# Designs tried in a protein design run: peptides against a protein of PDB entry 4IGA. Part 18

Target 1, 116 residues: chain A of PDB entry 4IGA
Amino acid sequence: KRVLIVDDAAFMRMMLKDIITKAGYEVAGEATNGREAVEKYKELKPDIVTMDITMPEMNGIDAIKEIMKIDPNAKIIVCSAMGQQAMVIEAIKAGAKDFIVKPFQPSRVVEALNKV

## One batch from the design tools (peptide; made by RFdiffusion4, then SolubleMPNN)

Design b1_p11_4_s1 (from b1_p11_4, 3 letters changed)
Fold by OpenDDE base, seed 1:
Structure b1_p11_4_s1 (fold): chain B 116 residues (1-116), chain A 11 residues (1-11)
Amino acid sequence: as target 1 above (116 residues)
Amino acid sequence: RIEEILEKVNE
């Protein structure tokens, strides 16, 4: 399966890329903000998306909503430092399948990838 | 499902 990685932090994208590839998944591409995420989803048609929340141009919640309009079957895993209950609920309501709080262990990401 | 995820994020 192919994964689109969305995060404004280059280090985080690198970390997720390493975890994803070692788990046997393919990285379809990367996006650095919500607008790019929507554009790349249309272009790449990934099987799974890892989505940050706090990003410039367009935040992760809005990106989830836009991707779900494009593909109601999208498989989106949120990965964010914003782990408040209200944010988790908002992300799930928007269409996310899982929510991983930063900092995370690689096994948590792998579990999410396997279950989504 | 939300409750399950919340359990994982709650400290």
Scores: peptide ipSAE 0.264, ipTM 0.827, DockQ to the pose 0.680
Fold by OpenDDE base, seed 4:
Structure b1_p11_4_s1 (fold): chain B 116 residues (1-116), chain A 11 residues (1-11)
Amino acid sequence: as target 1 above (116 residues)
Amino acid sequence: RIEEILEKVNE
């Protein structure tokens, strides 16, 4: 399966790429903000998206909503430092399938990838 | 599902 990685932090994208690749998944591409995420989703049609929340241009919640308009079957895993219950609920309501709080263990990401 | 995710978040 192919994964689109969305995060404004280059280090985080690198970390996720390593985890995703070692878990046997393919990295379809990367996006650095919500607008790019939507564009890349249209272009690449990935199987899974890892989505940050706090990003410039367009935040992760709005990106989830836009991607869900494009593909109601999109499989989006949020990965964010904003682990407040309200944010989790908001992300799930927007269409996210899972929510991983930073900092995270690689196994948590792998579990999410396998179950989404 | 939300409750399950919330449990993981709270851990």
Scores: peptide ipSAE 0.265, ipTM 0.834, DockQ to the pose 0.762
Fold by OpenDDE base, seed 3:
Structure b1_p11_4_s1 (fold): chain B 116 residues (1-116), chain A 11 residues (1-11)
Amino acid sequence: as target 1 above (116 residues)
Amino acid sequence: RIEEILEKVNE
């Protein structure tokens, strides 16, 4: 399966890329904000998306909503430092399949990839 | 499903 990695932090994208590839998944591409995420989803049609929330230009919640318009069957895993219940509920309502709080263990990401 | 996710977040 192919994964699109969305995060404004280069360090975080690098970390996720390492976890994803070591788990046997392929990285389809990367995006640095919500607008790029929507564009890359249209272009690459990945199987899974890892989605940050706090990003410039377009935040992760809005990106989830736009991707769900393109593909109602999109498999989106949120990875965010904001683990408040209200944020989790908002992400799930938007269409996310899972929510991982930063900082996280690699095993938590692998579990999410395998279950979505 | 939401409760399961919230359970992990609240750890």
Scores: peptide ipSAE 0.261, ipTM 0.826, DockQ to the pose 0.659
Fold by OpenDDE base, seed 2:
Structure b1_p11_4_s1 (fold): chain B 116 residues (1-116), chain A 11 residues (1-11)
Amino acid sequence: as target 1 above (116 residues)
Amino acid sequence: RIEEILEKVNE
């Protein structure tokens, strides 16, 4: 399966890329904000998206909503430092399949990739 | 599914 990685932090994108590839998945591409995420989803049609929430231009919640308009069957895993219950519920309501709080263990990301 | 995810978030 091919994964689109969305995060404004270069370090986080590199970390996720390492976890994803070591788990046997292919990285379809990267996006640095919600607007780029929507554009890259249209272009690449990935199987899975890892989505940050706090980003410039467009936040992750809005990006989830836009991607769900494009593909109601999109598989989106949120990875965010914003672990408040209200944010988790909001992300799931928007269409996310899972929510991982930063900092995270690599095994938690692999579990999410395997289950969505 | 939400409750399951919340359990993991609260760990």
Scores: peptide ipSAE 0.282, ipTM 0.843, DockQ to the pose 0.682

Design b1_p11_4_s2 (from b1_p11_4 with H1M E8K)
Fold by OpenDDE base, seed 4:
Structure b1_p11_4_s2 (fold): chain B 116 residues (1-116), chain A 11 residues (1-11)
Amino acid sequence: as target 1 above (116 residues)
Amino acid sequence: MIEEILEKVAE
């Protein structure tokens, strides 16, 4: 399966890329904000998306909503430091399949990839 | 999965 990695932090994208690749998944591409995420989703049609929330241009919640309009079957895993219940609920309501709170262990990401 | 999410949020 191919994964689109969305995060405004280059270090985080690098970390996720390493985890995803080591787990046997392919990295379809990367996006640095919600607008890019939507554009890249259209272009690449990835199987899975890892989605940050706090990003410039367009936040992750709005990106989830837009991607779900494009593909109601999109498999989106949120990965965010904003682990408050309200944010988790909002992400799930928007269409996210899972929510990983930063900081995380690699095994948590692999578990999410395997289950969505 | 919601239970797992809630557990992590509670940590």
Scores: peptide ipSAE 0.026, ipTM 0.615, DockQ to the pose 0.479
Fold by OpenDDE base, seed 3:
Structure b1_p11_4_s2 (fold): chain B 116 residues (1-116), chain A 11 residues (1-11)
Amino acid sequence: as target 1 above (116 residues)
Amino acid sequence: MIEEILEKVAE
């Protein structure tokens, strides 16, 4: 399966890429903000998306909503430092299938990838 | 999956 990695932090994208590839998944591409995420989703048609929340141009919640308009069956895993109850609920309402709080263990990401 | 997340958030 192919994964689109969305995060404004280069270090985080690198970390996720390492975890994803070691778990046997392919990285379809990367996006640095929500607007790029929507564009890359249309272009690459990935199987799974890892989505940060706090990003410039467009935040992760809005990106989830836009991707869900394009593909109601999109498989989106949120990965964010903002693990507050309200944010988790908001992400799930938008269409996210899972929510991983930063900092995370690699096994948590692998679990999410395997279950989505 | 989602239920597990909501349980942890509710704690």
Scores: peptide ipSAE 0.025, ipTM 0.597, DockQ to the pose 0.390
Fold by OpenDDE base, seed 2:
Parts: C-alpha cells; sequence; structure tokens
Structure b1_p11_4_s2 (fold): chain B 116 residues (1-116), chain A 11 residues (1-11)
C-alpha cells in the first residue's frame, strides 16, 4: 500500500517516512500543508494518508474534509501534537480513521497503518 | 477503534 505523508515539519515527514517504509509500505509522496495534501491526493491517489493538523494555508481538519469529498473511502490517519479530546472528535467527524498523538511510538503508527 | 482513541485521550 502507498502512503501520502502530510506534515509541515520536515523532520516529522522524515520520521514517518522511515517508519512507513520499514513497516513494508511505500511512500506515495509528501505534502507540507493542507492545500498541497488535497492536490497530492488527487494526483497520487494514495491508499493511506498520514495527516498533521496545524499547518499553514489549510489545516489538517479542512484537508480531511476536502479529501473525503474526493474519496469518501479515503483512509486518513491523523498524527498531531494537538491531542485534545475536542480535536480528536473533530478529526473523526471529518472522516479520520485513527488519531495518533505526538510524541508517538513507531509501533503506534504501524498499528494504525495495519488497521485502516 | 474510535472508542479506543477517545479512551486514550481521556486519560
Amino acid sequence: as target 1 above (116 residues)
Amino acid sequence: MIEEILEKVAE
């Protein structure tokens, strides 16, 4: 399966890329904000998306909503430092399949990838 | 899965 990695932090994208590839998944591409995420989703048609929330141009919640309009069956895993209950609920309402709070353990990401 | 997520956040 191919994964689109969305995060404004280069370090985080690198970390996720390492975890994803070591787990046997393929990285379809990367995006640095919500607008880019939507564009890349259309272009790459990934199987899974890892989605940050706090990003410039367009936040992750709005990106989830736009991706879900494109593909109601999109498999989106949120990965965010904003682990407040309200944010988790908002992400799930938007269409996210899982929510990983930063900082995370690699095994948690692998678990999410395997379950979506 | 959703319930598990909410339980973890509630801690």
Scores: peptide ipSAE 0.025, ipTM 0.602, DockQ to the pose 0.414
Fold by OpenDDE base, seed 1:
Structure b1_p11_4_s2 (fold): chain B 116 residues (1-116), chain A 11 residues (1-11)
Amino acid sequence: as target 1 above (116 residues)
Amino acid sequence: MIEEILEKVAE
């Protein structure tokens, strides 16, 4: 399965790329903000998306909403330092299948990838 | 899965 990685932090994208590839998944591509995420989703048609929340241009919640308009079956895993109850609820309402709080263990990401 | 996440957040 192919994964689109969305995060404004280059370090985080690198970390996720390492975890994803070691788990046997393919990285479809990367996006650095929500607008790019929507664009890349249309272009790449990934099987799974890892989605940061706090990003410039367009935040992750809005990106989830836009992707869900494009593909109601999108499999989106949120990965964010913003683990407050309200944010988790908003992400789920937007259509996220899972929510991983930063900092995370690689096994947590792998579990999410396998279950969505 | 979602229920489990919500339970953890509620703690």
Scores: peptide ipSAE 0.025, ipTM 0.597, DockQ to the pose 0.413

Design b1_p11_4_s3 (from b1_p11_4 with H1R E8R)
Fold by OpenDDE base, seed 3:
Structure b1_p11_4_s3 (fold): chain B 116 residues (1-116), chain A 11 residues (1-11)
Amino acid sequence: as target 1 above (116 residues)
Amino acid sequence: RIEEILERVAE
């Protein structure tokens, strides 16, 4: 399966890329904000998206909503430092399939990839 | 815990 990685932090994208590839998944591409995420989803049609929340230009919640308009069956895993209940509820309402709080263990990301 | 929160949302 092919994964689109969305995060404004280069270090986080690198870390997720390492976890995803070592788990046997392919990285379809990367995006640095929500607008790029929507554009890359249209272009690449990935199987799974890892989605940051706090990003410039367009945040992760809005990106989830826009991707769900493109593909109601999109598989989106949120990876965010904002682990508050209100944010989790908002992400799930938008269409996210899972929510991982930063900092995380690699095994937690792998579990999410395998289950969505 | 995040998993417990997700379970509540699903209910």
Scores: peptide ipSAE 0.191, ipTM 0.786, DockQ to the pose 0.213
Fold by OpenDDE base, seed 1:
Structure b1_p11_4_s3 (fold): chain B 116 residues (1-116), chain A 11 residues (1-11)
Amino acid sequence: as target 1 above (116 residues)
Amino acid sequence: RIEEILERVAE
């Protein structure tokens, strides 16, 4: 399965890419903000999306909403330092399938990839 | 599903 990685931090994208590839998944592409995420989803039609929340141009919540308009069956895993209950609820309401709080263990990401 | 995620956040 192919994964679109969305995060404004280059180091985080690199970390996720390593985890994803070692787990046997393919990286479809990368996006650095919510606007790029929506554009890349349209272009690449990935099987799974890892989504940061705090990003310039467009935040992750809005990106989830826009992607869900494009594909109601989108499989989006949020990966964010903002692990407050209210944010989790907002992300799930928007359409996210899981929410991983930073910092995380690689096994948590793999578990999410395998279950969505 | 949300309940499971919220439980993780609470940990």
Scores: peptide ipSAE 0.188, ipTM 0.785, DockQ to the pose 0.761
Fold by OpenDDE base, seed 4:
Structure b1_p11_4_s3 (fold): chain B 116 residues (1-116), chain A 11 residues (1-11)
Amino acid sequence: as target 1 above (116 residues)
Amino acid sequence: RIEEILERVAE
């Protein structure tokens, strides 16, 4: 399966790419903000999206909403330091299938990839 | 609980 990685932090994208590839998934592409994420989703039609929340231009919640308009069956895993219940609920309401709080264990990401 | 909410999503 192909994964689109969305995070404004280059280090985090690198980390996720490592985890994703080692788990046997393919990286479809990367996005650095929510607007780019929406564009890349349209272009690449990935099987899974890892989505940061706090990003410039467009935040992850809005990106989830826009992607869900494009593809109601989108599989989006949020990865964020913003692990408050309110944020988790908001992400789920928007359409996220999972929410991983930073910092995370690689196994947690792999588990999410396998289950969505 | 966050995990409880996530479990509902998985269902």
Scores: peptide ipSAE 0.099, ipTM 0.748, DockQ to the pose 0.209
Fold by OpenDDE base, seed 5:
Structure b1_p11_4_s3 (fold): chain B 116 residues (1-116), chain A 11 residues (1-11)
Amino acid sequence: as target 1 above (116 residues)
Amino acid sequence: RIEEILERVAE
């Protein structure tokens, strides 16, 4: 399966790329903000998206909503430092399938990838 | 599902 990695932090994208590839998944591409994420989703039609929340231009919640308009069956895993209950609920309501709080262990990401 | 995710976040 192909994964679109969305995070404004280059280091985080690198980390996720390493985890994703080691787990046997393919990286479809990367996006650095929510607007790019929506555009890349249209272009690449990935199987899974890892989505940061706090990003410039467009935040992850809005990106999730826009992607869900494109593909109601989109598989989006949120990866965010904002792990408070209200944010988790908001992300799930928007359409996310899982929510991973930063910092995280690689196994947690792999588990999410395998379950969505 | 939300409850399960919330519990995992709390861990």
Scores: peptide ipSAE 0.198, ipTM 0.787, DockQ to the pose 0.843

Design b1_p11_4_s4 (from b1_p11_4, 3 letters changed)
Fold by OpenDDE base, seed 3:
Structure b1_p11_4_s4 (fold): chain B 116 residues (1-116), chain A 11 residues (1-11)
Amino acid sequence: as target 1 above (116 residues)
Amino acid sequence: RIEEILKRVAE
């Protein structure tokens, strides 16, 4: 399966890329904000998206909503430092399939990839 | 715990 990685932090994208590839998945591409995420989803049609929340230009919640308009069956895993209940509820309502709080263990990301 | 929060949302 092919994964689109969305995060404004280059270090986080690198870390997720390492986890995803070592788990046997392919990285379809990367995006640095929510607007790029929507554009890359249209272009690449990935099987799975890892989605940051706090990003410039367009945040992760709005990106989830826009991707769900493109593909109601999109498989989106949120990866965010904002682990508050209110944010989790907001992400799930938008269409996210899972929510991972930063910092995380690699095994937690792998579990999410395998289950969505 | 995030998993517990997700369970509450699903209920």
Scores: peptide ipSAE 0.203, ipTM 0.802, DockQ to the pose 0.215
Fold by OpenDDE base, seed 1:
Structure b1_p11_4_s4 (fold): chain B 116 residues (1-116), chain A 11 residues (1-11)
Amino acid sequence: as target 1 above (116 residues)
Amino acid sequence: RIEEILKRVAE
């Protein structure tokens, strides 16, 4: 399966890319903000998206909403430092399938990839 | 599903 990685932090994208590839998934591409995420989703039609929340241009919640308009069957895993209950509820309401709080263990990401 | 996620957040 192919994964689109969305995060404004190059370090985080690199970390996720390593985890994703070692787990046997393919990286479809990367996006650095919510606007790019929507554009890349249209272009690449990935099987799974990892989505940061706090990003410039467009935040992750809005990106989830826009992607769900494009593909109501989108499989989006949020990965964010903002692990407050209210944010989790907001992300799930928008359409996310899982929510991983930063900092995380690689096994947590793999678990999410395997379950969505 | 939300209950499971909320449980993880609470941990």
Scores: peptide ipSAE 0.207, ipTM 0.804, DockQ to the pose 0.700
Fold by OpenDDE base, seed 4:
Structure b1_p11_4_s4 (fold): chain B 116 residues (1-116), chain A 11 residues (1-11)
Amino acid sequence: as target 1 above (116 residues)
Amino acid sequence: RIEEILKRVAE
């Protein structure tokens, strides 16, 4: 399966790419903000999206909503330091299938990839 | 546990 990685932090994208590829998934592409994420989703039609929340231009919640308009069956895993209950609930309401709080264990990401 | 809550909501 192909994964679109969305995070404004280059280090985090690198980390996720390593985890994703080692787990046997393919990286479809990367996005650095929510607007780019929506663009890349349309272009690449990935099987899974890892989505940061705090990003310039467009935040992850809004990106989830826009992607869900494009593809109601989108499989989006949030990865964010913003692990407050309110944020988790908001992400799920927007359509996210999982929410991983930073910092995370690689196994947590792999588990999410396997289950969504 | 937030993870458990998430699972229930996602079901």
Scores: peptide ipSAE 0.139, ipTM 0.779, DockQ to the pose 0.143
Fold by OpenDDE base, seed 5:
Structure b1_p11_4_s4 (fold): chain B 116 residues (1-116), chain A 11 residues (1-11)
Amino acid sequence: as target 1 above (116 residues)
Amino acid sequence: RIEEILKRVAE
């Protein structure tokens, strides 16, 4: 399966790319903000998206909503430092399938990838 | 599903 990685932090994208590839998944592409994420989703039609929340231009919640308009069956895993209940609920309501709080262990990401 | 995720976040 192909994964679109969305995070404004280059280091985080690199980390996720390493985890994703080691787990046997393919990286479809990367996006650095929510607007890019929506455009890349249209272009690449990935199987899974890892989505940061706090990003410039467009935040992850709005990106999730826009992607769900494109593909109601989108598989989006949120990866965010904002792990408070309100944010988790908001992300799930927007359409996310899982929510991973930063910092995380690689196994947690792999588990999410395998379950969505 | 939400309850499970919330539990994980709390851990």
Scores: peptide ipSAE 0.219, ipTM 0.805, DockQ to the pose 0.750

Design b1_p11_5_s1 (from b1_p11_5, 5 letters changed)
Fold by OpenDDE base, seed 4:
Structure b1_p11_5_s1 (fold): chain B 116 residues (1-116), chain A 11 residues (1-11)
Amino acid sequence: as target 1 above (116 residues)
Amino acid sequence: SIEEEIKKILE
């Protein structure tokens, strides 16, 4: 399966890319904000999206909503920071299939990828 | 954990 990685932090994208590839998944592409995520989803048609919902430049929740308009079957895993329980809940209500909390272990990411 | 708390809320 191909994964679109969305996070404004280059380090986080790098880390996720490493985890995803080592787990046998393919990285379809990367996005640094919600608008780019929507555009990349249209372009790449990934199987899974990892979505940072604490991005400062673009609302990750809005990105989820837009992607769900494009593909109601989209498989989105939200990545949240500590203390963002409300945002995680909102992301799930918007259509996200699973969530992981930062900081996370690689095994947790793999578990989420395998479940969606 | 925070994750478990959220999980319980969503259930």
Scores: peptide ipSAE 0.365, ipTM 0.857, DockQ to the pose 0.438
Fold by OpenDDE base, seed 3:
Structure b1_p11_5_s1 (fold): chain B 116 residues (1-116), chain A 11 residues (1-11)
Amino acid sequence: as target 1 above (116 residues)
Amino acid sequence: SIEEEIKKILE
């Protein structure tokens, strides 16, 4: 399966890319904000999206809403920071299938990828 | 854990 990685932090994208590839998944592409995420989803049609919440230009919750308009069956895993419980709940209500909390262990990311 | 706390809230 192909994964679109969305996060404004280069280090986080690199970390997720390493975990995803070692787990046997393919990285379809990367996005650095919510607008890029929507554009890349339309372009690449990935099987799974890992979605950061707090990003410039467009946040992850708004990106989820726009992606769900494009593909109501999109498989989105939210990657949230500590203390973002309210935003995670909002992301799930917007259509996200699962969530993980930063900082995370690689096994937790793999578990989420296998579940959605 | 915080993940378990969020899951409980979502129930």
Scores: peptide ipSAE 0.368, ipTM 0.860, DockQ to the pose 0.406
Fold by OpenDDE base, seed 5:
Structure b1_p11_5_s1 (fold): chain B 116 residues (1-116), chain A 11 residues (1-11)
Amino acid sequence: as target 1 above (116 residues)
Amino acid sequence: SIEEEIKKILE
């Protein structure tokens, strides 16, 4: 399966890319904000999206809503910071299939990828 | 954990 990685932090994208590739998944591409995520989803049609919530230009929740308009069957895993329970719940209501909390263990990321 | 707390809320 192909994964689109969305996070404004270059370090986080690199970390996720390493985990995703070692787990046997393919990285379809990367996005650095919500607007770019929507554009990349249209272009790449990935199987799974890892979505950061707090981003410039467009936040992850708005990006989820826009992606769900494009593909109601999109498989989105939210990656949130500690203390963002309310935003995670909002992301799930918007259509996200699962969530992981930063900082996370690689095994938790793989579990989420396999489950969605 | 925070993740466990969120899971309980979503159930």
Scores: peptide ipSAE 0.359, ipTM 0.854, DockQ to the pose 0.441
Fold by OpenDDE base, seed 1:
Structure b1_p11_5_s1 (fold): chain B 116 residues (1-116), chain A 11 residues (1-11)
Amino acid sequence: as target 1 above (116 residues)
Amino acid sequence: SIEEEIKKILE
């Protein structure tokens, strides 16, 4: 399965890429903000999306909403930071299938990938 | 944990 990684932090994208590839998944591409995430989803049609919440240009919640318009069956895993419980709830309401909290263990990411 | 707390809220 192919994964689109969305996060404004290069370090986080790198970390997720390593975890995803070691787990046997393919990285379809990367996005650095919500607008780019929507564009890349249209272009790449990935099987799974890892979605950061707080990003410039367009946040993760709005990106989820737009992706759901493109593909109501999209499989989105939200990656949230400390203090973002309300945003995670909003992301789930918008259509996200699962969530992980930063900082996370690699096994937790793999578990989420396998479940969606 | 925070994840468990959020899961309970979603139930």
Scores: peptide ipSAE 0.372, ipTM 0.860, DockQ to the pose 0.422

Design b1_p11_5_s2 (from b1_p11_5, 6 letters changed)
Fold by OpenDDE base, seed 3:
Structure b1_p11_5_s2 (fold): chain B 116 residues (1-116), chain A 11 residues (1-11)
Amino acid sequence: as target 1 above (116 residues)
Amino acid sequence: SLDELIEEILS
């Protein structure tokens, strides 16, 4: 399966890429903000998306909503430092399939990838 | 815990 990695932090994208590839998945591409995420989703048609929340131009919640409008079957895993209950609920309500709080263990990401 | 909440919501 191909994964689109969305995060405004280069370090996080690098970390996720390492975890994703070591788990046997392919990285379809990367996005640095929500608007770019939507554009890349249309372009790359990834199987899975890892989505940060706090990003410039468009946040992750709005990006989830836009992607879900494009593809109601999108498989989006949130990966964010904003692990408050309200945020988790909001992300799931928007259409996310899982929510991973930063900092995380690699195994948690792998579990999420395998589950969706 | 948050993990429990996530599991409950997604279950």
Scores: peptide ipSAE 0.095, ipTM 0.717, DockQ to the pose 0.700
Fold by OpenDDE base, seed 5:
Structure b1_p11_5_s2 (fold): chain B 116 residues (1-116), chain A 11 residues (1-11)
Amino acid sequence: as target 1 above (116 residues)
Amino acid sequence: SLDELIEEILS
């Protein structure tokens, strides 16, 4: 399966890329904000998306909503430091399939990838 | 807890 990695932090994208590839998945591409995420989703048609929330230009919640308009079957895993209950509920309502709070263990990401 | 909430929502 191919994964689109969305995060404004280069370090975080690198970390996720390492975890994803070691777990046997392919990285379809990367995006640094929500608008890029929507554009890359249209272009790459990835199987899975890892989505940050706090990003410039467009935040992750809005990006999830826009991607779900494009593909109601999109598989989006949120990966964010914003681990408040209200934010988790909001992300799930938007269409996310899982929510991983930063900082995280690599095994948690792999579990999410395998589950969605 | 947050983990419990996630599990309950996502089943």
Scores: peptide ipSAE 0.092, ipTM 0.720, DockQ to the pose 0.649
Fold by OpenDDE base, seed 2:
Structure b1_p11_5_s2 (fold): chain B 116 residues (1-116), chain A 11 residues (1-11)
Amino acid sequence: as target 1 above (116 residues)
Amino acid sequence: SLDELIEEILS
């Protein structure tokens, strides 16, 4: 499966890329903000998306909503430091399939990838 | 815990 990695932090994208590839997945591409995420989703049609929340241009929640308009079956895993209950609920309401709180263990990401 | 909350919400 191919994964689109969305995070404004280059370090985080690198870390996720390492985890994703070592788990046997392919990285379809990367996005650094929500608007870019939507554009990349349209272009690449990835199987899975890892989505940050706090990003410039467009936040992750709005990006999830827009991606779900494109593909109601999109598999989006949120990866965010904002693990408050309200944010988790908002992400799930928007269409996310899982929510991983930063900092996270690589195994948590792998489990999410395997389950969505 | 937060993990438990996430699991409950996603279940």
Scores: peptide ipSAE 0.101, ipTM 0.723, DockQ to the pose 0.951
Fold by OpenDDE base, seed 4:
Structure b1_p11_5_s2 (fold): chain B 116 residues (1-116), chain A 11 residues (1-11)
Amino acid sequence: as target 1 above (116 residues)
Amino acid sequence: SLDELIEEILS
């Protein structure tokens, strides 16, 4: 399966790319903000999206909502340092399939990828 | 906990 990685931090994208590829998934592409995420989703039609929340241009919650308009069956895993209950609820309401709080263990990401 | 909340919402 192909994964679109969305995070404004280059380090985080690199880390996720390493985890994703070592787990046997393919990286479809990367996005650095929510607007790019929506554009890349349209372009690449990935099987899975890892989505940061706090990003410039467009935040992750809004990006999830826009992607769900494009594809109601989108598989989006949120990866965010903002693990407040309210944020988790908002992400799920927007359409996310899972929520991973930073910092995370690689196994947590792999488990999420395997289950969505 | 947050993990419990996630499990409850997603189950």
Scores: peptide ipSAE 0.025, ipTM 0.612, DockQ to the pose 0.845

